# Peptides against a protein of PDB entry 3PBP, part 71

Target 1, 203 residues: chain A of PDB entry 3PBP
Amino acid sequence: LNEKDLNLILNKSLVMYESLDSTTDVIVKRNVIKQLQFVSKLHENWNSRFGKVDIQKEYRLAKVQGPFTINPFPGELYDYTATNIATILIDNGQNEIVCVSFDDGSLILLFKDLEMSMSWDVDNYVYNNSLVLIERVKLQREIKSLITLPEQLGKLYVISDNIIQQVNFMSWASTLSKCINESDLNPLAGLKFESKLEDIATI
Target 2, 203 residues: chain A of PDB entry 3PBP as posed
Amino acid sequence: LNEKDLNLILNKSLVMYESLDSTTDVIVKRNVIKQLQFVSKLHENWNSRFGKVDIQKEYRLAKVQGPFTINPFPGELYDYTATNIATILIDNGQNEIVCVSFDDGSLILLFKDLEMSMSWDVDNYVYNNSLVLIERVKLQREIKSLITLPEQLGKLYVISDNIIQQVNFMSWASTLSKSINESDLNPLAGLKFESKLEDIATI

## One batch from the design tools (peptide; made by RFdiffusion4, then SolubleMPNN)

Design b2_p11_3_s4 (from b2_p11_3, 7 letters changed)
Fold by OpenDDE base, seed 4:
Structure b2_p11_3_s4 (fold): chain B 203 residues (1-203), chain A 11 residues (1-11)
Amino acid sequence: as target 1 above (203 residues)
Amino acid sequence: GPPIVPFLYQI
């Protein structure tokens, strides 16, 4: 975490807070307010020289978020088990793709279309819990781990028993990033969501 | 229905 990241989280938390209205559920209001309070205090106590933040005890009890929904979900994957999850940065503005692996060797690349708050007071906090399926990549390998490098945008390294493979989705993720940042979906028209798979190393 | 996955979202 750096100052830039903290400012981005603060801005996101402010936008979420500003979206609250009279129709917003009380539980949602409570979580969004707590999120903003947490991030604001984090920002106030930020020591840029040491990259340190003082976190009060009341904020150390965050709960599990979700459950999340995936839409559409590939029907074939109902017979398989999810094995790994990773988030991959697609730009320097902290837009991310969520990747989930399955024991059939599939990767699903997911987009979080709505911003979420942390869960504070309520177990199984459910708000803005939709993930959009962008692409399914079939590796036909037993996936042991997923590795991401912050300096390598739109790249996922998949480790199996005998090989490291790179999934590169910047062919479409650069356009998606633009759409998010500009709030314009028009560039997605006719876009092919096809990632490149490359063997990096044998292990 | 779609699978339900609980996790912690990293901001």
Scores: peptide ipSAE 0.028, ipTM 0.636, DockQ to the pose 0.445
Fold by OpenDDE base, seed 2:
Structure b2_p11_3_s4 (fold): chain B 203 residues (1-203), chain A 11 residues (1-11)
Amino acid sequence: as target 1 above (203 residues)
Amino acid sequence: GPPIVPFLYQI
């Protein structure tokens, strides 16, 4: 975590707080308020020289979010099991793609279209829990692991038994990043969501 | 309905 990232999280937390109204669910209100309080305290206690902050014990009890839904979900994947998950940065503003692999050798690339708070007080916190399917990549291999490199935006390395493959989705992810940052999804209309596959090494 | 997947999303 750096000061830029902290400011981004603070801004996101403020926007979420400002979206609350009288009709918002009480559980959502509590989680969003607690997140804003947490991030605000982090900002106040931030030591830029050491990149350190003290976190009160009450905020260390964050819960796992979910369950999540994937929309649309490929019908054929109901017969298969998810094997790996990774998050891939698409820009320096912390926009991310979620990737899930399946035991049929498929990768699904997912986008979180709605902002979500951390879960602070409730188990199985379910709010803005939808993931949008962007692309399905069929590798037809047993996927052992998913690797990302922080300096390589929009790239995923897939390790199988005898090969390392790169999935490069910057052909569309650059447009997606722009759309998110500008709050305008119109440029995604007619965009082809097709990632490039490249063999990197035989292992 | 769509499959349900629980995971930790980091902000």
Scores: peptide ipSAE 0.027, ipTM 0.639, DockQ to the pose 0.445
Fold by OpenDDE base, seed 3:
Structure b2_p11_3_s4 (fold): chain B 203 residues (1-203), chain A 11 residues (1-11)
Amino acid sequence: as target 1 above (203 residues)
Amino acid sequence: GPPIVPFLYQI
């Protein structure tokens, strides 16, 4: 966490707060307000010299978020089990892709299309819990682990029994990042969501 | 319906 990241989180929390209206559920309002209060206090208490903040005790009692939905979900994967999860940064902000692996050797690349707050007061807080399926990559291998490198945007390393493979999705994720940051979806029209798979090493 | 996945998403 740095000052830039904190400002970004603050801006996101403000946008969420500004989206509240008279029709918004009371529990949602409470969580979004508490989110903004939390981030605002973090910003106020930020010590840039040491990269530290004081977190008040009341905010240390955050609850687990979810459950989440995946839309659309590939029908074939209903018979399989998810094995690994990873998040991959697509820019120098906070935009990220969620990747889930399955025991059939599939990877699904997911985007969180809606902003959500942390859960503060309620267990299993459910609001803006949708994940959009962008791409399914079929490896036909037993996936042992998923690895990401912070300095390598839009790259996922998949470890199997005998091989490390790289999934590179920057061909479309760079456009997605631009669309998010500019609040313009037009550049997504006609975009091909196909990642590049490459063998990196035998292990 | 789509499967439900419980996890923590942190900002």
Scores: peptide ipSAE 0.027, ipTM 0.641, DockQ to the pose 0.470
Fold by OpenDDE base, seed 5:
Structure b2_p11_3_s4 (fold): chain B 203 residues (1-203), chain A 11 residues (1-11)
Amino acid sequence: as target 1 above (203 residues)
Amino acid sequence: GPPIVPFLYQI
């Protein structure tokens, strides 16, 4: 965490707070308010020299987010088990794709279309928990691990029994990054969500 | 409905 990241989280938390209204669920209101209080206090106590902040005990009791939903979900994957998860940066502005592998050899590439609050006092906090399916890549292999390199935007390395493969989705992720950053969806019109698969090494 | 996938997303 750096000052830029902290400011981004503060801005996101403020926008979430401003989105609250009379129709918002009480649990959601409580979690969003608690997050804004937490981030505001972090910002107030930020030590830029050491990149450190003192976190009070009450905020250390944050709970796990989820469960999450995937939309649309491929019907055939109901019979299979998720095996690995990875997050892949698509730009230097912290936009990310979530990748999940399945034991049928599928990779699903997912986008978080909504901002999520941390869970503070409720287990299995469910709000803005939707992930959008962008692409399904079928490898027809047993996926052992997913590897990402922070310096390689929009690239995922897939390790199977005998091969390392690279999935490169920057062909569409660069456009997606632009759309997110500019809040303009027009460049998505006619965009093909087709990643490039390449064999890197035999193992 | 869509499947429930437990993710540990680290911010």
Scores: peptide ipSAE 0.028, ipTM 0.647, DockQ to the pose 0.476

Design b2_p11_4_s1 (from b2_p11_4, 4 letters changed)
Fold by OpenDDE base, seed 1:
Order: C-alpha cells, then sequence, then structure tokens
Structure b2_p11_4_s1 (fold): chain B 203 residues (1-203), chain A 11 residues (1-11)
C-alpha cells in the first residue's frame, strides 16, 4: 500500500459513508464505519511514518505559487504552527476555499481576496496572493489529516487520533459562490460564517 | 511562527 492507494481507499470509504441513508442495511452501515475507522488509523500511521503527504504537493502544483498573505491573521495563532492544508471546492465553477490547520487544533478557512483582482490592473504588480480569513473553527484536538472529496462540495474531513469529523461550510459557501458568480457581494451582508461540525466515526 | 508556517504550507 502506498499513500496514493491509502488515500483512494479513504476517499472511497468516505463516499460510501455519505451514501448511507435510512434504507441502508445495518450490516452495510457497520461495515462502512469499520472500514472508515481502519483506513483512518492506517492513514494516521502512514502520515507519521512517511511524513506529510502529497496533498500539500498537489496544492502546490495546482495553484499559483505564493507568497501568500492571510488577512486578518488570528493573533492567537502566532504562537502555533500550521500543520495541514486542504483545498475545498464550493461550486462547479472552480471556486475554492483553502483550509489550514494548526497544532492548537484550529482550522482557518480562507478565500482569495477579491480586491486583489482589481489591483492587478495597476502597474504595481502586487505579487502577493492575499487570502481573506472567513472562519476559524476550534477543534481543540491534534489534527492528523485533512481530506476533501471533489464530489462533496463544501465538505472537509478532519482526522484526529480518536475521531473523524466533517466540517460543512455550505451554509455560507453557497452564498459566497453565488456572490462571486454574480459579481454581487450584497447577499453576504449579515451572513453568519459558521460551519457545521459533525462526528462521523470514532477511531 | 503561525503565519510563517501557514505561508510555508501555501507556498
Amino acid sequence: as target 1 above (203 residues)
Amino acid sequence: MGLKSAQELLS
């Protein structure tokens, strides 16, 4: 088993979990959960043995190289270290949220600064890709891995030592997507940027 | 530490 194979199995297991409904057989549900638990444990062990995996490399390959700035950056996180990164699709138009985890158990959800696209027309090429902080999620646990599934818009899976959690930010990301696609930011007024956290499985 | 480490992950 290589890391790629493990990620594939994990992704398949997560897709299977999301496909579970009230009509799903109890045995199937149990098997999916057990598989997810097993793969998650393997993934944690793999990350510890083989170092931080290809998600960072894939992100580096897919996006314009930095330097990146984060505005605002939470003052509390200056004392902590970033541990993982993930990119989450929020629509089929290729709008994405960037998530960074920290060793305090925090997640920050970031979006490209829309103001920078307007500044690109000025002779002063701001080479800095600015990211805007949208939300901070405090999990208060050691984050081992961040997993995303391209077919699951606005969902992030967080793997820790004892639990897999789903972060769902479509409550606000759907509005954000609409605003970007329609070039109208008015619907963001009064919007609460609060993601839903759900426990998926214990490890 | 925090911002620099985040930038390193993003770069």
Scores: peptide ipSAE 0.377, ipTM 0.914, DockQ to the pose 0.537
Fold by OpenDDE base, seed 5:
Structure b2_p11_4_s1 (fold): chain B 203 residues (1-203), chain A 11 residues (1-11)
Amino acid sequence: as target 1 above (203 residues)
Amino acid sequence: MGLKSAQELLS
């Protein structure tokens, strides 16, 4: 079993979990949860051994080169260290949120600066990629891994020592996607940027 | 440390 195979199994387990509904048999639910628990523990152990931050392949494909700026950057996080990174698709048009975790148990959700996107002159190569802080989520736990599934829009899975949590930000990300695609920022006015947290399984 | 470490992950 290599890291790639482990990630594949984990992704399959997460997809299976999302397929569960109120009509799903209790035994099936239990089995899916047990599988997810097992794979998550294995993943944690694997990552700790290799010291590799599992950067999602999608991020590697992002041609975003250059120094990044984050605005605003939370003052409290200056004293902490970033631990993990993930990219989350919010639509089928390649709009993505970038998530960075910190060793205080915080997640920051970042998006490309819309002002830069709107002012994008083909002739003006902006060397600096500006990211906007959309939301900070405080989990107050040691974050071991961040996982996303391309088929699950606006969902982030957070693996910590004893729990798997889902962060769902589609409550605001759907509106953001619409604004970008329609080039109309008006729907963002008064939008609450608060993600939903759900405990999936205890490890 | 925080901003620099985040930038390193983003690079």
Scores: peptide ipSAE 0.385, ipTM 0.916, DockQ to the pose 0.543
Fold by OpenDDE base, seed 4:
Structure b2_p11_4_s1 (fold): chain B 203 residues (1-203), chain A 11 residues (1-11)
Amino acid sequence: as target 1 above (203 residues)
Amino acid sequence: MGLKSAQELLS
């Protein structure tokens, strides 16, 4: 079993978990949860043993790479170090949220600069990779890995030493997606940028 | 520095 195989099993286990509903047999639920716990623990141990952090560096936000800027950047995070990165699809049109974790247990959710995106014209190609801070989620735990599944829009799985948590930001990301795709920012007015945090399993 | 480390991950 290598890291790739372990990740595949983990992803499969997460998909299975999300498929559980009120009609699912109790035995099936228990088995899925137990398997998820086991695989997650193995994954954590694997990462620790090799000193590897699961970083999903594939970002598709900008075709042309430049230095990224984050605005605003939380003042409290100047004293901490970024540990993981993930890119999460929010629609089928390839709009993405970028998540960065820190060693204080914080997640920041970032999106491409909306003003720049709206000003983007064929005749005015801007080589600026500015990111806007949308939300900060404080988990207050050591984050070992960030997992995202392409088929699960706006969902991020956070693995720590003793728990797997799901961050679901589709409550606002669906509106954001619509605004970008329709080039209309009006629906963002008054929108609350608060993600749902759910404990999936203890490990 | 937090911002710098984040930028490094993004690059």
Scores: peptide ipSAE 0.376, ipTM 0.913, DockQ to the pose 0.514
Fold by OpenDDE base, seed 2:
Structure b2_p11_4_s1 (fold): chain B 203 residues (1-203), chain A 11 residues (1-11)
Amino acid sequence: as target 1 above (203 residues)
Amino acid sequence: MGLKSAQELLS
């Protein structure tokens, strides 16, 4: 079993979980949850063995070259260390949210600076890629891994020591996607940037 | 520390 295979199994398990509804047989529900718990533990153990935070290369910002600036950067996070990174698709185009986790249990959700993007249209090549802080989510847990599924827009799965949580930010990301695609930022006015947290399974 | 580490992950 290699890391790629493990990620595939984990992804399949998460997809299966999301397919569960009120009509699903109780035994099937239990089995899916148990499988998810097992795979999550396996994933955690795998990462610990290599002593490296396996940041899935697939979720690296392949299109964005550094150096990066994050604005605003939360003052409290200057004292902590970033642990994981993930890229989450918010539409079927190329719009993505970047998530960075910290060792205080915080997640920051980032997007490319729209002002800079608009300036790009004006032939001003800015060497620095600026990211805008959209939301900070405080989980107060040791984050072991961040997982995204291409078929699940605006969803992030967070694996911690004892729990798997889903972060769903489509409540605002759908509006953001529309704004970008239509080149109209007006719908962002008054938008609440609050993601939904759901406990998926205990580990 | 925090910003630098985040930048390292992003690069």
Scores: peptide ipSAE 0.374, ipTM 0.913, DockQ to the pose 0.532

Design b2_p11_4_s2 (from b2_p11_4, 3 letters changed)
Fold by OpenDDE base, seed 3:
Structure b2_p11_4_s2 (fold): chain B 203 residues (1-203), chain A 11 residues (1-11)
Amino acid sequence: as target 1 above (203 residues)
Amino acid sequence: KGLESAQKLLS
């Protein structure tokens, strides 16, 4: 992947954002905004350090170590408290999504920052581990536990007081995995970062 | 609160 390709992705994301109007569904608007934020962050990281990168290589070498930063961090979550954490595999390699729940009933889905992954390759040391916000899911319930199953890629089980829900984000995570593994971010253009929620069981 | 608590869980 090169800078030109990333610029193309960014431009496509901007065009999608500009297409939003008063008739556009609120969910669609939110997804486009989230996509733009994600892609713009990737673009920023790319421009700051590298003109050409093998994304797959860098992510394989990167280690998860603190302290951590989250970008962007949702403003409405500043006053709430994180309650649970889970790591979800999105492929059979090293690509993972990190999920953090909050006491407002929100889930945030996070991915390793591209810039930090590349820094690890160069310095063999990363002082800060930066994470990029991909999606926020509002469940509006008290979350008791987060569970993942290794054989179920891109799926998170959320346990509340009376219900188990499945969050499935493979609709976008499969594309993300492909982009990382193939070192080509072009398929991210037009991608909606919207997970599917399903009630699994009442407890 | 939010960011700090998330950082704590991630560490």
Scores: peptide ipSAE 0.539, ipTM 0.945, DockQ to the pose 0.493
Fold by OpenDDE base, seed 2:
Structure b2_p11_4_s2 (fold): chain B 203 residues (1-203), chain A 11 residues (1-11)
Amino acid sequence: as target 1 above (203 residues)
Amino acid sequence: KGLESAQKLLS
């Protein structure tokens, strides 16, 4: 079993969990949950054995190269260390949210700065890639891993010591996607950038 | 520290 295989198993388990509904057999529900718990714990142990955090390399920013600026960068996070990174698709195009976790238990959700990007495209002037801070989510726990599934738009799974949580930001990300695709940012006015947090399983 | 570490992950 390698890291890639483990991630695949974890992803499958998460997909199965999301398929559960009120009509699902109780035994099936239990088994899926137990499987998810086991795989998640295994994933954590795997990371510990290698002395590294598993960052989904496939979900790194492939199209954007540094140096990067985050605007605004939360002052509270200046003294903390970034621990994990994930890229989350918000549509079937090329629009992605970047999530960075910190050792204080915070997640920051970032998007490519459209203004800077447009300026660069037009003027070819600045090599600095700017990211806009959209949301900060305080989980108040040690984050071990960030998991995203390409078939689940706008969803991030956070693995910590005792729990798996789902962060769902499609409440605002759908609007963001529309704005970008239509080149109209007006619908973002007054939009609440508040993601939904759900406990999936206890580890 | 925070920004630098984030930049490292992004690179």
Scores: peptide ipSAE 0.524, ipTM 0.943, DockQ to the pose 0.544
Fold by OpenDDE base, seed 5:
Structure b2_p11_4_s2 (fold): chain B 203 residues (1-203), chain A 11 residues (1-11)
Amino acid sequence: as target 1 above (203 residues)
Amino acid sequence: KGLESAQKLLS
C-alpha cells in the first residue's frame, strides 16, 4: 500500500546490491539479487493494485522501534487492531507466509524479508525482523479465528460468526516457492499477488 | 495502533 515504504526497501536493496564485490559470499550475492528482484516486482504489483499511499509519520516511527517491521504497512489499518495470526506453509520446505487479521476484517499476507537470510554474511547485523507485505485481503467480517491445515499448502481458513471462508494464495505462492527453492526470480516477472476467496460453509 | 498490535502478535 505504501509506495514510500516500498521505495525505501527497494533503495535499501539497491544499496546492498551496489555494495557487492568479488569478495562477497556467493550465497549473499544471490540473496541480495533475489531480494532486489522480488521487491521490485512487488513494488510494481503494489502500485497497480493498491495505488500510491504515503506512509504516516507514526508508522515510520513504529517501523524503527519494533522488533518486527511490516513493509509497507497499509495506512488504512493504522487505526485498527490486529486480532489473529497464522503461519501458512507454501511448500514442504521451510517457506511460509504469515497472515495477520485486523478488526476491520482485513487480512495481510506477509513474507519474511530475504535480507534476514543474509545471515551468511557475518558482517551483516540484523537489527529487526522485517516482513514484506505481499497482499491485503478485505473480508469485512469479524474474524474469530484463523485455521491452517498442514496437508493443505497455501490455504487459510477464516472463521467468522456465520461463515467459514478459504483464502487460497497458491496462485502466486507456488511461484514464490519455486523462485526461492530454485534461486531464480524470473518467474516473478508479471506475477499478480491475488488470492482466491471462497465460501466453504455456513455456521 | 495497527502496527503495534500486529507486532505484539508477531512477538
Scores: peptide ipSAE 0.527, ipTM 0.942, DockQ to the pose 0.413
Fold by OpenDDE base, seed 1:
Structure b2_p11_4_s2 (fold): chain B 203 residues (1-203), chain A 11 residues (1-11)
Amino acid sequence: as target 1 above (203 residues)
Amino acid sequence: KGLESAQKLLS
């Protein structure tokens, strides 16, 4: 593969990734992500050979700053309003998940779109901070508050009118943390992004 | 309004 061929494959993969939406089949989404991850790694290796700056580390350390793009944004939430936000640490480093709640009782779990940003920075300027939608959790209740505890990694407490629920995403977040820290995204391809919901207390 | 409101919270 030459640089031109690699760029063509990368661009195609990026277009496919950007075409993902809330109606996209989970299998299709997973396949597109796998392809993007592979191509991005190849591109990174290619850039290193030519002395291009690897922005991956810098991007990971960068604070989340606007304007923001959420990819994909669920179509069902277009007519609803975001109500609360929380940041959840997934390891003892700087890796974090961002959670946004909506007035339909949904939670969206977001992460920095490292692959998209890394891929575009080489060939194109990206002015938006892209966030990838990892999971949508439907609670179907009015969310009053989102709480995190510093000693509890990968856990979010949701306070509603009559109940406190715990959302535990360590089933996948531990793998995500490992992938980021080891700079190997391969384990994400087979991962199920399904959080555990548990009732903690009735109030 | 969904995306806009989310963006406001993120900013």
Scores: peptide ipSAE 0.540, ipTM 0.945, DockQ to the pose 0.510

Design b2_p11_4_s3 (from b2_p11_4, 3 letters changed)
Fold by OpenDDE base, seed 2:
Structure b2_p11_4_s3 (fold): chain B 203 residues (1-203), chain A 11 residues (1-11)
Amino acid sequence: as target 1 above (203 residues)
Amino acid sequence: MGLESAQKLLS
C-alpha cells in the first residue's frame, strides 16, 4: 500500500459518507463513519508512520541483536516466505509485540523471550535473541501492508487487496504487560491468546 | 525458507 492507494480508499470512504442521509440504516451509517474515521487516521499518520517504523527498527537493532530464534516456529510456515513486519506497543512503556506476516496469509505474534528478559533483569545477558510465538492468526489473504497507530495500543491493521482488518490482541496483551511490568508470570496461566478480528473497511 | 525470511525481516 502506498500513499496513492490510501488516498483512493479515503476518497471512496468520503463518497460513501456523503451518500448517508436521514433514511440510511443506523448500522450502515455507523459502519461508514467508522471506516471514514479509520482511513482518516491512517492518512494523517501516513508519513509519520513510515518514520516511526524505521525508528522502531533501529531501536530493535540497538536492543535486540541477531541472530533471532523464534520458538516455536510453526512447521507449516517453513514452506512460506515472510512478507511484512510490524511492532505494536502494548503499553505506555517499552513493551512491544512483533508481528510477522507470511505469503500464505498468516500472521505470527511474537514477544521477546520472557525467560531471557527475566535473565536480563538478573544481569545475565544472552547474545542470541529468542522470540516466543504467542499467537498465529490465519487470514487467508494476500497481505499488502501492516499498519499500527501510536494511540491505539495492541491493535494491528492488516491491509489486503480489498479489505482492511483490525487485529486486536489487548484481551491478552494487557495481562502480558502487567506480567512484564510486575515481573510476575502467574497471571498468564490459563490465559487465552486469541485476538479479535474485525473488518474495518472495504477497498 | 520461512524462518530465514523472518529472521531477515527482524534483523
Scores: peptide ipSAE 0.430, ipTM 0.926, DockQ to the pose 0.525
Fold by OpenDDE base, seed 4:
Structure b2_p11_4_s3 (fold): chain B 203 residues (1-203), chain A 11 residues (1-11)
Amino acid sequence: as target 1 above (203 residues)
Amino acid sequence: MGLESAQKLLS
């Protein structure tokens, strides 16, 4: 996505917004407004200096750390290359999901090792570089950028050449947040880790 | 490889 494309999307969104009138269905109106709001936020976060959206490109759990591990790592992804990284807040207590995209169009959603997290004690401080694979989302498209908004918990925006999509994983991330904050893994039993995919805008 | 490239992004 470049600045020209973003402007085009913004203009299209504005045109759609301007077409709304008193006869427009409430659902349609809501969707158009939602799209415009999102695109406007993207525009606000656009780095004019570099022609890119300002996003975090690296994630570090600690100052002193070894190499990260991902468990399990999908075997088929060994043949592909990781392209983007994003960190998504899932609560106001600073719990985060890490997302990595691949050039096959896959997203992997990762969390710090839950067992290590639950074993954390004041008397036993250990640096944790282990990540657990929670979900794989196959988009089957070239991913250009990953965007997150701090005020939108558990939401990831994926930008491709022709579409912007939202990945919403709060269906399970809210439960995960609760488990971590309460140090109780019981609510995770039987939980389905399936995110909701929604089209936000077309380019 | 996929894992190594992911690790690079994470570091």
Scores: peptide ipSAE 0.432, ipTM 0.925, DockQ to the pose 0.487
Fold by OpenDDE base, seed 3:
Structure b2_p11_4_s3 (fold): chain B 203 residues (1-203), chain A 11 residues (1-11)
Amino acid sequence: as target 1 above (203 residues)
Amino acid sequence: MGLESAQKLLS
């Protein structure tokens, strides 16, 4: 991400923000504002002429709601069915990873896209939330359930036929959390998005 | 379809 890209995203976010009116769904408003705030903060690192948008605390708590797009969506997964979903906290704030499992034994780890504003159709008032594919983990087994523990950040437990496995993605998620919270994407440069898989127990 | 099923879970 460079200054030019940030400017484009910021402009799109501003246009979407300015399109908000009293008839706009409150959740949509909150999500748009939250995105704008984030992008604005990022832009400040390059251009101090842009200030932070004042966002009420209630708006900061807004979560992403459908409809959703996933980019990129793995081509192989078009032929399979999503089986389970889980949300994993990566910090003590509001940052979360969404995990979706498929019947091919794959996990996809998703995060909200910074280009959510570009998925807004102002003319039709269609709001699409974009998720970015961060990582695909191929387990090659039937996934029965996904379990998360709130006290264990960045950890997902996958239950299969006879095994429980832990997926730990804090190796990259900690950096992501920092980037989001500090509004600085620079630490993401060169980051490898590879989670650790460990067998926990046989059942 | 995979994408549709994922979208359903996400919604």
Scores: peptide ipSAE 0.440, ipTM 0.927, DockQ to the pose 0.593
Fold by OpenDDE base, seed 5:
Structure b2_p11_4_s3 (fold): chain B 203 residues (1-203), chain A 11 residues (1-11)
Amino acid sequence: as target 1 above (203 residues)
Amino acid sequence: MGLESAQKLLS
C-alpha cells in the first residue's frame, strides 16, 4: 500500500458509505461502515513513523460475510470446483484464516483484505468482502473434509480417502496475528507464507 | 466455475 492507493481505497469507501440508504441490506451497511472505519483509521495513521495504525476493533473482529471476492485467484483453479470451507483461528482473539479446498486437491488460505473497498464495483454500489490469497497448498488429493480444532491454533486437518494430513501455518500466522493485534503491518514484509504439511494418520 | 464455487461456499 502506498498513499495513493490508500486514498483511492478511502474514496471508494466513502462513496460506498454515502450510497447507503434505507433499502440497503443490513449486513451490507454494517460491512461498509466497518470498512470505512478501518480505512479511515489507516489513512489517519498513515504518516505514522512506526507504521502503526489504529485499526478499529470492530473491523478486526468481524467475521467474514459475503459477497466475497478472492484476490488474486489462481488462474488454474478456474477450471476446478471448490469443495470445502473452514475457518481457522490463529490466536485467542477472533482473527481467522479462511481455507477453501478444491477438487484438484488444492487448499487456498485466505484473509480479509485491507483493500476490500477496491474490489467494490462503483457502478453497483454493492459491498464486496475481499479476501487476500495468502497461500496455496497443493495436496493433490481428493479432499473429503476439513477439520479444525479450537484448541489448536493455526492448524487444519485435511481428510482424504486414505490419509489425514495436518496443515500448520503458524509459521506465518503468528506474525499475522501479531500484526493485526498490534496494528503494525511491518513484520509482514519479507514473511514467507509457507505452511508445514504433516501426515497424521492413514485411514 | 472455480471462483464462483468458492464464493458460494464463502456466502
Scores: peptide ipSAE 0.446, ipTM 0.929, DockQ to the pose 0.565

